# Designs tried in a protein design run: peptides against a protein of PDB entry 3C66. Part 38

Target 1, 189 residues: chain A of PDB entry 3C66
Amino acid sequence: KSWANLFEKNDFFFRYKFYLEITAYTRGSDEQHLKWSGLVESKVRLLVMKLEVLAGIKIAHPFTKPFESSYCCPTEDDYEMIQDKYGSHKTETALNALKLVTDENKEEESIKDAPKAYLSTMYIGLDFNIENKKEKVDIHIPCTEFVNLCRSFNEDYGDHKVFNLALRFVKGYDLPDEVFDENEKRPSK

## One batch from the design tools (peptide; made by RFdiffusion4, then SolubleMPNN)

Design b1_p12_7_s4 (from b1_p12_7, 4 letters changed)
Fold by OpenDDE base, seed 5:
Structure b1_p12_7_s4 (fold): chain B 189 residues (1-189), chain A 12 residues (1-12)
Amino acid sequence: as target 1 above (189 residues)
Amino acid sequence: MPRIENSVFTPE
């Protein structure tokens, strides 16, 4: 299929058994997050290039659209919880304890001025070489290099209380609900 | 499928 087809949400999140989630977190201002997430997004192509040259990886295809969400995040513990629970269908229900910022509620006084955690998530679909099924594919090195690249770009991004970056390896059936429309059925195991 | 560790990679 063409690259254009891979960039359609409906097809992309049903195409692969495995995905790599890249989430930029910001507990601060929208402006801070815009800069941080923009930087991370601009570097994703470099990670894709590093993944593609791994022997066990046949294909690494990025979904070009970031998924964006934000939560009212009054404490550092809440921020840690978000980072721990987000990105997996198995654990994302824990986020219901926090107030999700939506277009419908963002202008409410209790939400508008509240401390927030911003999330921008990029997805990479992964296809592996079947001939190497018994081999362990280690994506830790390219992922770590990617994190270091992003964190070292600006000294401000070294503040883990504000800026964070996580990469999560997830199976298709455990993708967050955000990637599916209401009329779409989650992939089975 | 290849053996891949399901994990979250966080900044060191």
Scores: peptide ipSAE 0.049, ipTM 0.728, DockQ to the pose 0.091
Fold by OpenDDE base, seed 3:
Structure b1_p12_7_s4 (fold): chain B 189 residues (1-189), chain A 12 residues (1-12)
Amino acid sequence: as target 1 above (189 residues)
Amino acid sequence: MPRIENSVFTPE
């Protein structure tokens, strides 16, 4: 990574107090995930546009690159656990119970043939209007519209056993470890 | 801190 890219990333995940995580999940093949996550990622800009016009939101800034990970996922319960625990620093340690697929181990026989859950996560930094800090901000409607847009694109995406899409509101100090480099200090409360 | 309605979204 170039210095400019590193600086941009560092600035992004330290700039905002709040973030919206958009995660596309696929329990199936990498081909299935590529299509699903690609679709979701292609629609994020539309969500940003809808967020920016909401009263109380000053800025909705998308991070340009997705974060990718995959786990061996032998059961549906494991898949549900991933969706429950991923995306928050306080809960992500539960994922250590599953085997993370890496470039180093992906060719191992026990891993390459195992059922997998694929994750692709996009981040949106949120800055709220100080003048409206006493007002409630409801992002449910634009988020719901976004999910419906993605899932309606293909009938297959209605199968929640395979394809899932989650949007999580997260505070900066609770961002997953994946967004920080080893030499970066996590934001504090 | 601003008040946010709903924190996790998994709409169908």
Scores: peptide ipSAE 0.050, ipTM 0.730, DockQ to the pose 0.081
Fold by OpenDDE base, seed 2:
Structure b1_p12_7_s4 (fold): chain B 189 residues (1-189), chain A 12 residues (1-12)
Amino acid sequence: as target 1 above (189 residues)
Amino acid sequence: MPRIENSVFTPE
C-alpha cells in the first residue's frame, strides 16, 4: 500500500498490532486546550524520529489527525479518573459515568458552562524488530524526553491540575472505540 | 508479541 493509505483511518488502526497513544489533557478552557494540544501535536514528529532509530522498532508511523473528545469534569477526582481510564478499551467504559460533550448537547444549560476536560489523542503505529518474546524494547527514554519537551515549553504547562500529558502503549485489540467507525469491528487478540 | 518496558507514561 502507498504511504497515503497508511494514514487512512481504516487501514491504520488495523495495520499494526501495537500503538503508542499520546494524549493531551486539559481541564480548563477550550483555548487552553487548543494551545496545549497544538504544542503536543507539533512535537510528535520528534518522538517518531526518536522511536524510529531504536533497534527494536522497525516502524513508527504517526496517524496524521488527532482524536478529540471532551467531558464534563466537575471535580479533580473526575479528571484523575479520565486520565486513568481513557485510552484502553478495557477501561474506557468507566468514562460513561461522565457526560460526554457532543455537538448535540454542548449548548445544554448543564453542559455549556460546566467545567470540562478536553482530550486530544495522537496515535503512532508500531512494528517491532523482535522475533523472540523474551526480547524487550524500551521506549522509556524517548517518551520521557517527549514529555519533558512538551511540559517545559511553557511554565503554565507545569500545572498538573490543568494540563496533563500521557503516553500509553496499547495493543490493537485494546484501542479505544473512538478510533473505529460504528460499522467497523475491532481487531481480535 | 514483544515485551515493552515502561509501557505507560504519566505526568511527573
Scores: peptide ipSAE 0.056, ipTM 0.734, DockQ to the pose 0.069
Fold by OpenDDE base, seed 1:
Structure b1_p12_7_s4 (fold): chain B 189 residues (1-189), chain A 12 residues (1-12)
Amino acid sequence: as target 1 above (189 residues)
Amino acid sequence: MPRIENSVFTPE
């Protein structure tokens, strides 16, 4: 149901203090991205399972829908900039230097045939055990295993000029603007 | 190397 999805989104991004972002990047065709992002998205549940069994993690809750965006990306430096700046409210304003592809502008001549970077982002909300909140939590191993799982599926995905995969631990107040509606105020510290 | 950011943290 449409309303159920809306309520789930509104509640989800205010429910947790911490989130893990999983972003699949593709600088190439939309067809390439569909295959790559589809693969990554299909494996997220396996990462969740690995996170849930860690002693310090009480809950690992995936948001069910990916966030999609694409930018005109003329150069490899632009592609690196996207990967560096995306996923954090603190840095995402740097993306304003690039042309965001929208339904309104996608048919413009300067955009239609331009090189593009495609982004698909999945979010996992994290809750931690109270007794472990003052201790370090290390999710590097599950994340590395996840990346290896996705990259090893097809030899083509080893081309980092085209396909990339990033995992970012982010606090709720630093979530990207895309997860909030215009009438919503982002969480405070 | 995979891009994994802030994978070691204190949950505070």
Scores: peptide ipSAE 0.363, ipTM 0.912, DockQ to the pose 0.809

Design b1_p12_8_s1 (from b1_p12_8, 7 letters changed)
Fold by OpenDDE base, seed 3:
Structure b1_p12_8_s1 (fold): chain B 189 residues (1-189), chain A 12 residues (1-12)
Amino acid sequence: as target 1 above (189 residues)
Amino acid sequence: ELIIEPEYLSTR
């Protein structure tokens, strides 16, 4: 990656105090995940447009590159755990109990033949119009519409055992480690 | 203080 790309990445995850994470989950084949995540990613711009028109949101800026990961996921409970723990620095250490699939280990027989959970995560940086000491912004409608749009595209995506989608609001200091380079320091609270 | 609702939405 060019220095410019690294700088843009670094600037993005330090620029905002708040982020919306959109994660597409697939417990199945790589092909299934490619279709599912590709669909979700293709609709993110529509969500951004719906967020931008909310009175409390000043800016909704998508990071254009998804973050990809996959884990050995032998059970449904493991799949639920991944969905519960992923997307927050506070909880992501629980994922260390699972085997992360890497380019180095993907050809190992125990990993190759194992059921897998695939994750694709998109990030939206958020800036808010804070006028008062206490401000409430309701993003339920646009988020629900987005989820329904993705899940209704194909009947197969109704199978929650295979396909899932989550949206998580996170603070910059609680972003997953994956968004930072080795030489970067996590934002403080 | 900023309050966002919901903080988490999942299809599961």
Scores: peptide ipSAE 0.572, ipTM 0.944, DockQ to the pose 0.877
Fold by OpenDDE base, seed 4:
Structure b1_p12_8_s1 (fold): chain B 189 residues (1-189), chain A 12 residues (1-12)
Amino acid sequence: as target 1 above (189 residues)
Amino acid sequence: ELIIEPEYLSTR
């Protein structure tokens, strides 16, 4: 398969058993989020490069398009909840308690001027070199370096009340619903 | 069995 075919949505979220989710969170303005998420996205390739050289990782393949979402986020607790619950099918239903901002509702008075949390999520498909029945792969260093690289770019990105970054390892069957089209069935366990 | 560490890393 050509490298180009690897970036097609249709197969990407079914191709791997494991994914690394990289989510940039912003509780603030759209402009703040664009800068923050843009920075994070610009560094994903560096993370991929660092993951690829790990002995336990056979493939680290980024999905090139971010997934964008935003929620009305009136409180800091809501922002914490978003960050806690997002990124896993098991927990994402908790986000239904919040108002998802959509193209259909974004102009509503109650939403337009409301505090928002913005999310941009990048995905890396992972394939592992499984030699033994029990293998441990430590990705802590690459992930930490990535986080530090993003956060150190601007002092403002150190404000956890506004800017956050999370990396989540997920199994394909536990990917968020957003990665699948309406006609697609999520992978089974 | 594959164990990945960490499974979650956040700036929070």
Scores: peptide ipSAE 0.604, ipTM 0.949, DockQ to the pose 0.877
Fold by OpenDDE base, seed 2:
Structure b1_p12_8_s1 (fold): chain B 189 residues (1-189), chain A 12 residues (1-12)
Amino acid sequence: as target 1 above (189 residues)
Amino acid sequence: ELIIEPEYLSTR
């Protein structure tokens, strides 16, 4: 398939065994989140470039569209829980304790004016140069540089009570449910 | 087994 076809959802989340998830979190306004997530998204291409040059990484392909979600987030503890549990199928069920904001419920009085956590998640599909059964790939430097680049862009983004950024390495079978359509089967181990 | 480091990086 052409490189252009990699950006189609239908094949991207089945093509790779491994993914890097980049999630921008905002506990605040939608406007704050749009600015923060937009910044993060604008820098993903730089991270990809840094990943591609690592000896252990054969391919780093970004999915071009972010996944958007929001939760009612009344407390700081809830915000921490979201950040702990989001991004893995193994743990995402814990988020069911929170109210997911949907198009159907967003106008409800209990939701409309409630404190919210907004999430924007970008995915990078990874293929590795596996020479030996025990291969270690260290992505710490590129990831840290990326985080620092995003956080240092504006002083406001230093407020961890509002703005957060996480990178998670995830296996294809442990991708969040959001990446699959209702009719799609999750990849097996 | 492929080992990737870090598996998780957060700024919180």
Scores: peptide ipSAE 0.512, ipTM 0.935, DockQ to the pose 0.881; fails the geometry check
Fold by OpenDDE base, seed 1:
Structure b1_p12_8_s1 (fold): chain B 189 residues (1-189), chain A 12 residues (1-12)
Amino acid sequence: as target 1 above (189 residues)
Amino acid sequence: ELIIEPEYLSTR
């Protein structure tokens, strides 16, 4: 049994106090997003390896499946809003102002031909070696190297109007609702 | 208190 199959979805988002979210954004075609997100996803394991060797990090464990969503995104301002508000429970309610694309509505005329933003999000659970009450862990280098690795693959991925990549550090109680099943209670502080 | 740096990194 591969190590990847041992994580039941339901336990992963309750197991850690801290998570790193890696989100690939595409304002364009589904084909463009599949290429971009597939590339990002293929490199996440390298980021994990670099995080695991940091002295302050005890465990860096990737969730094996991406979370995928798409929104009608008629303007650049809408695309900026998505990137600002996505990835935190505190801010994700702002996305309710946009039309979420679903299997039920994707064939509607107003949605089918509309400009879209696509999102693919990978999660890494983090456990830290906290010996002292105040500890700083700098993850800037491995995160920057990861971003550069993804963007350097193709010059087209430098177009910020189409392709973006974000890494967000979040606490377990502030994870997006998408990671929990309908019957699951969000972790408390 | 745990401080992580950076909390957010984006290409935009």
Scores: peptide ipSAE 0.650, ipTM 0.957, DockQ to the pose 0.875; fails the geometry check

Design b1_p12_8_s2 (from b1_p12_8, 6 letters changed)
Fold by OpenDDE base, seed 5:
Structure b1_p12_8_s2 (fold): chain B 189 residues (1-189), chain A 12 residues (1-12)
Amino acid sequence: as target 1 above (189 residues)
Amino acid sequence: ELIIEPEFLTTS
């Protein structure tokens, strides 16, 4: 299969049993988010390289496009809730308590001027070397190094009230609904 | 906030 076929949305999210989600969060302006998410996205290739050298990881393939979403986020508690609940099908229904910003509603007066949390999510498909008798693969080190690299780029990115970065390991059956088209059935458990 | 979950992946 050509490398190009790995970047087709529908094939990518059915290809792997495991995924690493990298989400850049911004509670602030669209301009702040564009800079922060753009930085994070530019560094994902370095995380992939660090994952590929782990003895338990056979393949780490990034999806080439971020998933973009934004919510009306009036409080810090709402921002913490978004970070806790986003990125898993089991928990994402809790986000229904917040107003999702869409192309249809973004011009509404109640949404246009509201405080927002912006999310940009990158996905890495993972295949593991089960045969290498390693019962456990520690991804904490490369993930922490990645976060530190992103956060240290600018002092402003140290403000956790505005800028956040989460790395979540998920199974294919627990991917968020955003990765599937309306006519696609999510992978079974 | 930094979220990394899980820290260890069971491959067995």
Scores: peptide ipSAE 0.055, ipTM 0.687, DockQ to the pose 0.091
Fold by OpenDDE base, seed 1:
Structure b1_p12_8_s2 (fold): chain B 189 residues (1-189), chain A 12 residues (1-12)
Amino acid sequence: as target 1 above (189 residues)
Amino acid sequence: ELIIEPEFLTTS
């Protein structure tokens, strides 16, 4: 069972043409982010269940681990830029203007006490049932319900200056670089 | 924020 799960992880980002990215953002403390991202992550299974019952969705398969990142985020404009540019290979290079926090640099004085944006990203691989060519699959409904579920859990999560939640529909060839190993080639169009 | 493009996946 553990070995099969390792193989399934290695090809997850190659298996599907389409992915739903769920990113929890926090501009605040690590503690605030842990609570917010933990809540979002705990609800992803409910979103999967709602997607699986939609006509035209054949498979909604969650990736088991979040991707974690953090940036020095001194301004609100930087935070808006992170939310706009993150989650797509086409736009993620704009994030190079910000300082990525790493294990190697986190103890630097300029980084340690700096305002930060924290990101936790979950992925759902999507396969659609093509046989009924005329059925429009509207994933907006379950996604909106999911956002409302997460935001309504605590009144503090209504503060968009601190807490944000984005759901992005992305094609496999436009996934962020973080999901691939250095030796892996990005899926072609 | 919800960023879904396309909002409607046509299976065609």
Scores: peptide ipSAE 0.039, ipTM 0.680, DockQ to the pose 0.096
Fold by OpenDDE base, seed 3:
Order: sequence, then C-alpha cells, then structure tokens
Structure b1_p12_8_s2 (fold): chain B 189 residues (1-189), chain A 12 residues (1-12)
Amino acid sequence: as target 1 above (189 residues)
Amino acid sequence: ELIIEPEFLTTS
C-alpha cells in the first residue's frame, strides 16, 4: 500500500504535533507560478530525505497534495504581508484584508486584470524522537539547502519581487484553517 | 525566507 493511501487528509493534520510548511509564492502570472511551484514540489522529496537522517527526527512524512490559493496583490507591501501572515492560524486573519481569488469571482473584471499573488503550500508532518536525551534538532540546515536548491535552478527565481519560498515550522494547533474540513475541530494545545 | 520557530526543537 503506498504511503499516500494510509492517511486521509483528516488523519494527517491530526497525527503530528509539528509540521513543516513549504510555501512557494509567485507575484506574477499563473504560468510563472505553475513552473515555480512545480519545481518546489518536485524537490520536496529531497528535503524529506535530509530531514529523515537527522538524529532527532523519527519521521518526516509529506502530505501528497499542495494547497493552492491566490490573492489580489496590487502592491509589494501586500505581497510582503501575505508572506508574513500566511501559514499560521494566529496571523492568517490578516489576509482577510485582501481579495481571495475564487472560482466564483475570478471572472470579475476587477479581479481578472488585477495583479495576483499565487501560493502553493506543501506540508511535512514531523515526529521527533523523544526517548533520547535533550537533543536539539536543527532543521535550519536542510531547509536552507532546500531553498538554495530551488532558487539556483533558474536565474529568474532569484527575483524576490516575483518568486519567494518560505519554510515555516508550525505546531498542529496553529496550522492554517485551509487544512481542516468544515466539520473538523482544530487540534487543541 | 525561512521561518523556523523554534530553530531548535528541544525534545524534553
């Protein structure tokens, strides 16, 4: 049975206390985003492999599907705000100041022609080896290597005004609302 | 950008 079939979406976001969020951002065209996010997604397995070999990590399990969203993003400040606020339940309410692009509104003239920020987010569930001594797990190294790998693939991906990549360490109770179904209760602390 | 908080997970 492939690992992909063992975890329904619902079980995945309740299974781990800790998650690594990998978000590819694009302020540009859908085509630019498709190329960028597709590249990032293609490299996630390499990050998982680097995480799994860390002594303090018992399991690094990727969720199989990205979460996709897009916002009207008229300014660079709006784009910075999206990158700062996205990926945490504590801060995601700030995104309500921006127009979320939906299937229902995408054909509206004001939205169709507006500058957009596109987001694709991958999740990795993390289980740490608690039984051993107070081990500090530093995931910064493999995460930095991953970012460098993605950005070095094409010179265009060096333009931070267009392409960004964030890796966020998040506790299960602070996951974005997008990962839960309407009938699901967020994990408690 | 890397947002790692905490950078070090102290497994107690």
Scores: peptide ipSAE 0.047, ipTM 0.681, DockQ to the pose 0.093
Fold by OpenDDE base, seed 4:
Structure b1_p12_8_s2 (fold): chain B 189 residues (1-189), chain A 12 residues (1-12)
Amino acid sequence: as target 1 above (189 residues)
Amino acid sequence: ELIIEPEFLTTS
């Protein structure tokens, strides 16, 4: 299949047992988030390249489209909670304590002018080469290099109160609900 | 079983 067909949502979240989630967080303006997330997204290909050369990784395929979400985020604690709980089905229910911003509610007075956390999440599907007898694959180096690359691009991105970047290794059965359509069943363990 | 590290990385 052409690389282009791998970018269609159709079976991407069912194709791999493992995923790397890359989430850019912004507690600030939409403009700040667009700049930050756009930067992160622009660098994902470099992370993919670094992952692909690891001896334990057979395939690293990026999903082409980010998942976008935003929450009313009144406090720094709420922002930390979002960063802790987002990106795993096991923990994402904790986000129900926050108001998700939607197209339907974004113009409500209580939401429109509220502090917000913006999230843009990219996914990389991972296939591992078990035959290489490596019981351990360390992705820490390429992931850390990626984070450093993004954070070092602008001094403003050093402000952890505003800009954050998380990478989460997730099993297919623990992907967030947002990656599945209403008619799709989550992969089982 | 293949061990993948880290499971989670953040700069926070």
Scores: peptide ipSAE 0.087, ipTM 0.773, DockQ to the pose 0.815

Design b1_p12_8_s3 (from b1_p12_8, 6 letters changed)
Fold by OpenDDE base, seed 4:
Structure b1_p12_8_s3 (fold): chain B 189 residues (1-189), chain A 12 residues (1-12)
Amino acid sequence: as target 1 above (189 residues)
Amino acid sequence: ELIIEPEYLSTS
């Protein structure tokens, strides 16, 4: 199948047992987030290339579209909570304590001018070539290099109060609900 | 068994 067909949402989140989530966080303006997330997204291909050459990684396929979300984020603690809880089905229910910004509510006075955390999440589907009974794949180096590459692009991106970047290794059954359509069932364990 | 490290990397 052409690379283009792998970018269709239809089976991407069912195709792999494992995913790497890349989330760019911004607690600030939409403009700040667009710059930050756009940078991160532009570098994902470099991370893919680094992952593909690791021993034990057979496939690293990026999903082409980011998932976008934003929350009312009054405090730094809320921002830390978002970063801790987002990206896993096991923990994402904690985000229900925050107001999700939607197209329906974004113009409400209580939301419009509220501090916000913006999230852009990219996914990489991973397939592993397990030849041995016990295999260790260390993705720390390429992931760290990716983070450093993004953070070093502009001095402003060193401000962890505003800009954050997280990478999460997630099993398909623990993907966030946002990746599935209403008619889709989450993969089982 | 497959061991993937890290499971989570944050810059926070």
Scores: peptide ipSAE 0.107, ipTM 0.781, DockQ to the pose 0.864
Fold by OpenDDE base, seed 2:
Structure b1_p12_8_s3 (fold): chain B 189 residues (1-189), chain A 12 residues (1-12)
Amino acid sequence: as target 1 above (189 residues)
Amino acid sequence: ELIIEPEYLSTS
């Protein structure tokens, strides 16, 4: 398959057994989120470069399109819950307690003026050079460096009440539902 | 089994 086919959504989320999710969170304005998520997205390639050179990582392939979602987020506790539960199929059902903002409901008065949490999620598909059944791959350093790089770019991004960043290692069968189309079957365990 | 560390890193 050509490299171009690796960027096809359907192929990408079935190609790898493992993914690294990078989610930029913003509890604030759409403009704040656009700046924050755009910054994070602009740095993903640097993380990929650092992952590719790690022992045990054979491939680190970014999916170039972010996944966007937003929720009504009236409280800080709701924002913490979003950050805890998002990014895993096992836990994402907890987000059903919050109002998802959609194109159909965004103009509703109760939603339009409500505090919102915005989410932009980038995915990196991972393939590993597993020689032994008990291989450990430590991604802590490159992930921490990435977080620090994003957070240190502007002092405003130090406000954890507004701006957050998370990295989650997930198995393909535990990817969020948003990465699959309605007609697509989730990868098996 | 492949062990990846960390499985989750949050800044919050």
Scores: peptide ipSAE 0.441, ipTM 0.924, DockQ to the pose 0.870
Fold by OpenDDE base, seed 1:
Structure b1_p12_8_s3 (fold): chain B 189 residues (1-189), chain A 12 residues (1-12)
Amino acid sequence: as target 1 above (189 residues)
Amino acid sequence: ELIIEPEYLSTS
């Protein structure tokens, strides 16, 4: 069982043509982010269950681990930029204008006490029943219900200056670089 | 702000 899960993890980002990315954002303390991201993560399974029963969705498979990142985020404009650019290979290079917080740099005085944006990203691999090339699958309702479920849990999560939640539909060739190992080649179109 | 992209998937 443990080996099968390791192999399934190694090919997860190659297995599907389509992914739903769920990112919890926090511009605040690490404690605020841990509470917010932990809540979002705890609800992802409910979203999966709602996606699986939609006509046209064959498989909705969650990746088991979040991806964690944080940036120095001195302004609200920087926070908006992070939310706009993160989660797509086409746009993620814009984040190079910000200081990524790493284990190597987190103790630097310029980083330690700086305002931060924290990101936790969950991935759902999607396979569709393409019997008819013209079928539209509407995921808006399940996604909206999921967001409302997360935001309604605590009134503090209504503060969009601190807490945000994004759902991005992404093709496998446009996944962020963070999901691939250095030796892995990005899926082709 | 809530970002949902796309609202509809064309399986075409």
Scores: peptide ipSAE 0.228, ipTM 0.791, DockQ to the pose 0.092
Fold by OpenDDE base, seed 3:
Structure b1_p12_8_s3 (fold): chain B 189 residues (1-189), chain A 12 residues (1-12)
Amino acid sequence: as target 1 above (189 residues)
Amino acid sequence: ELIIEPEYLSTS
């Protein structure tokens, strides 16, 4: 079976107990975001390679497609809130305080010219070697190296007011709603 | 800010 068949959305988000979310944030133009997110996405394979060689990681499997969203983001506080609340089912409801940009509303005058935060999220499914001992798997090093690699590519990406990058370790039952179809039940604990 | 949460997994 080709690796491609393992990347069907519905199977992917039920297959693993654990996921690493990689979110590129941009508070700026769509063009800025396309460059930033495209860079981040281009480096995900390097992170996967670093994760796969960690003791205790059995599988690190990237999902092939990013999830895209954008919000009206008038303030820096709103941008911080997005970064804090996004990527977890427990907290994502806080984002309902912001205006989600959609194809239906993007041409509204109040939205068209408004400051926006753009989000592109990549997912890595993780399987761990749980055998016989309480093992700690430290993902900090490869994740930090990945962030540094992305941030160092262009000096502009050092501006945290515009460009951000977060890596969140999430359990399958706490994945954002965006990964599931309307008819799908979220994985249980 | 760099957000990595959690930095490690404790497997039981």
Scores: peptide ipSAE 0.054, ipTM 0.697, DockQ to the pose 0.091

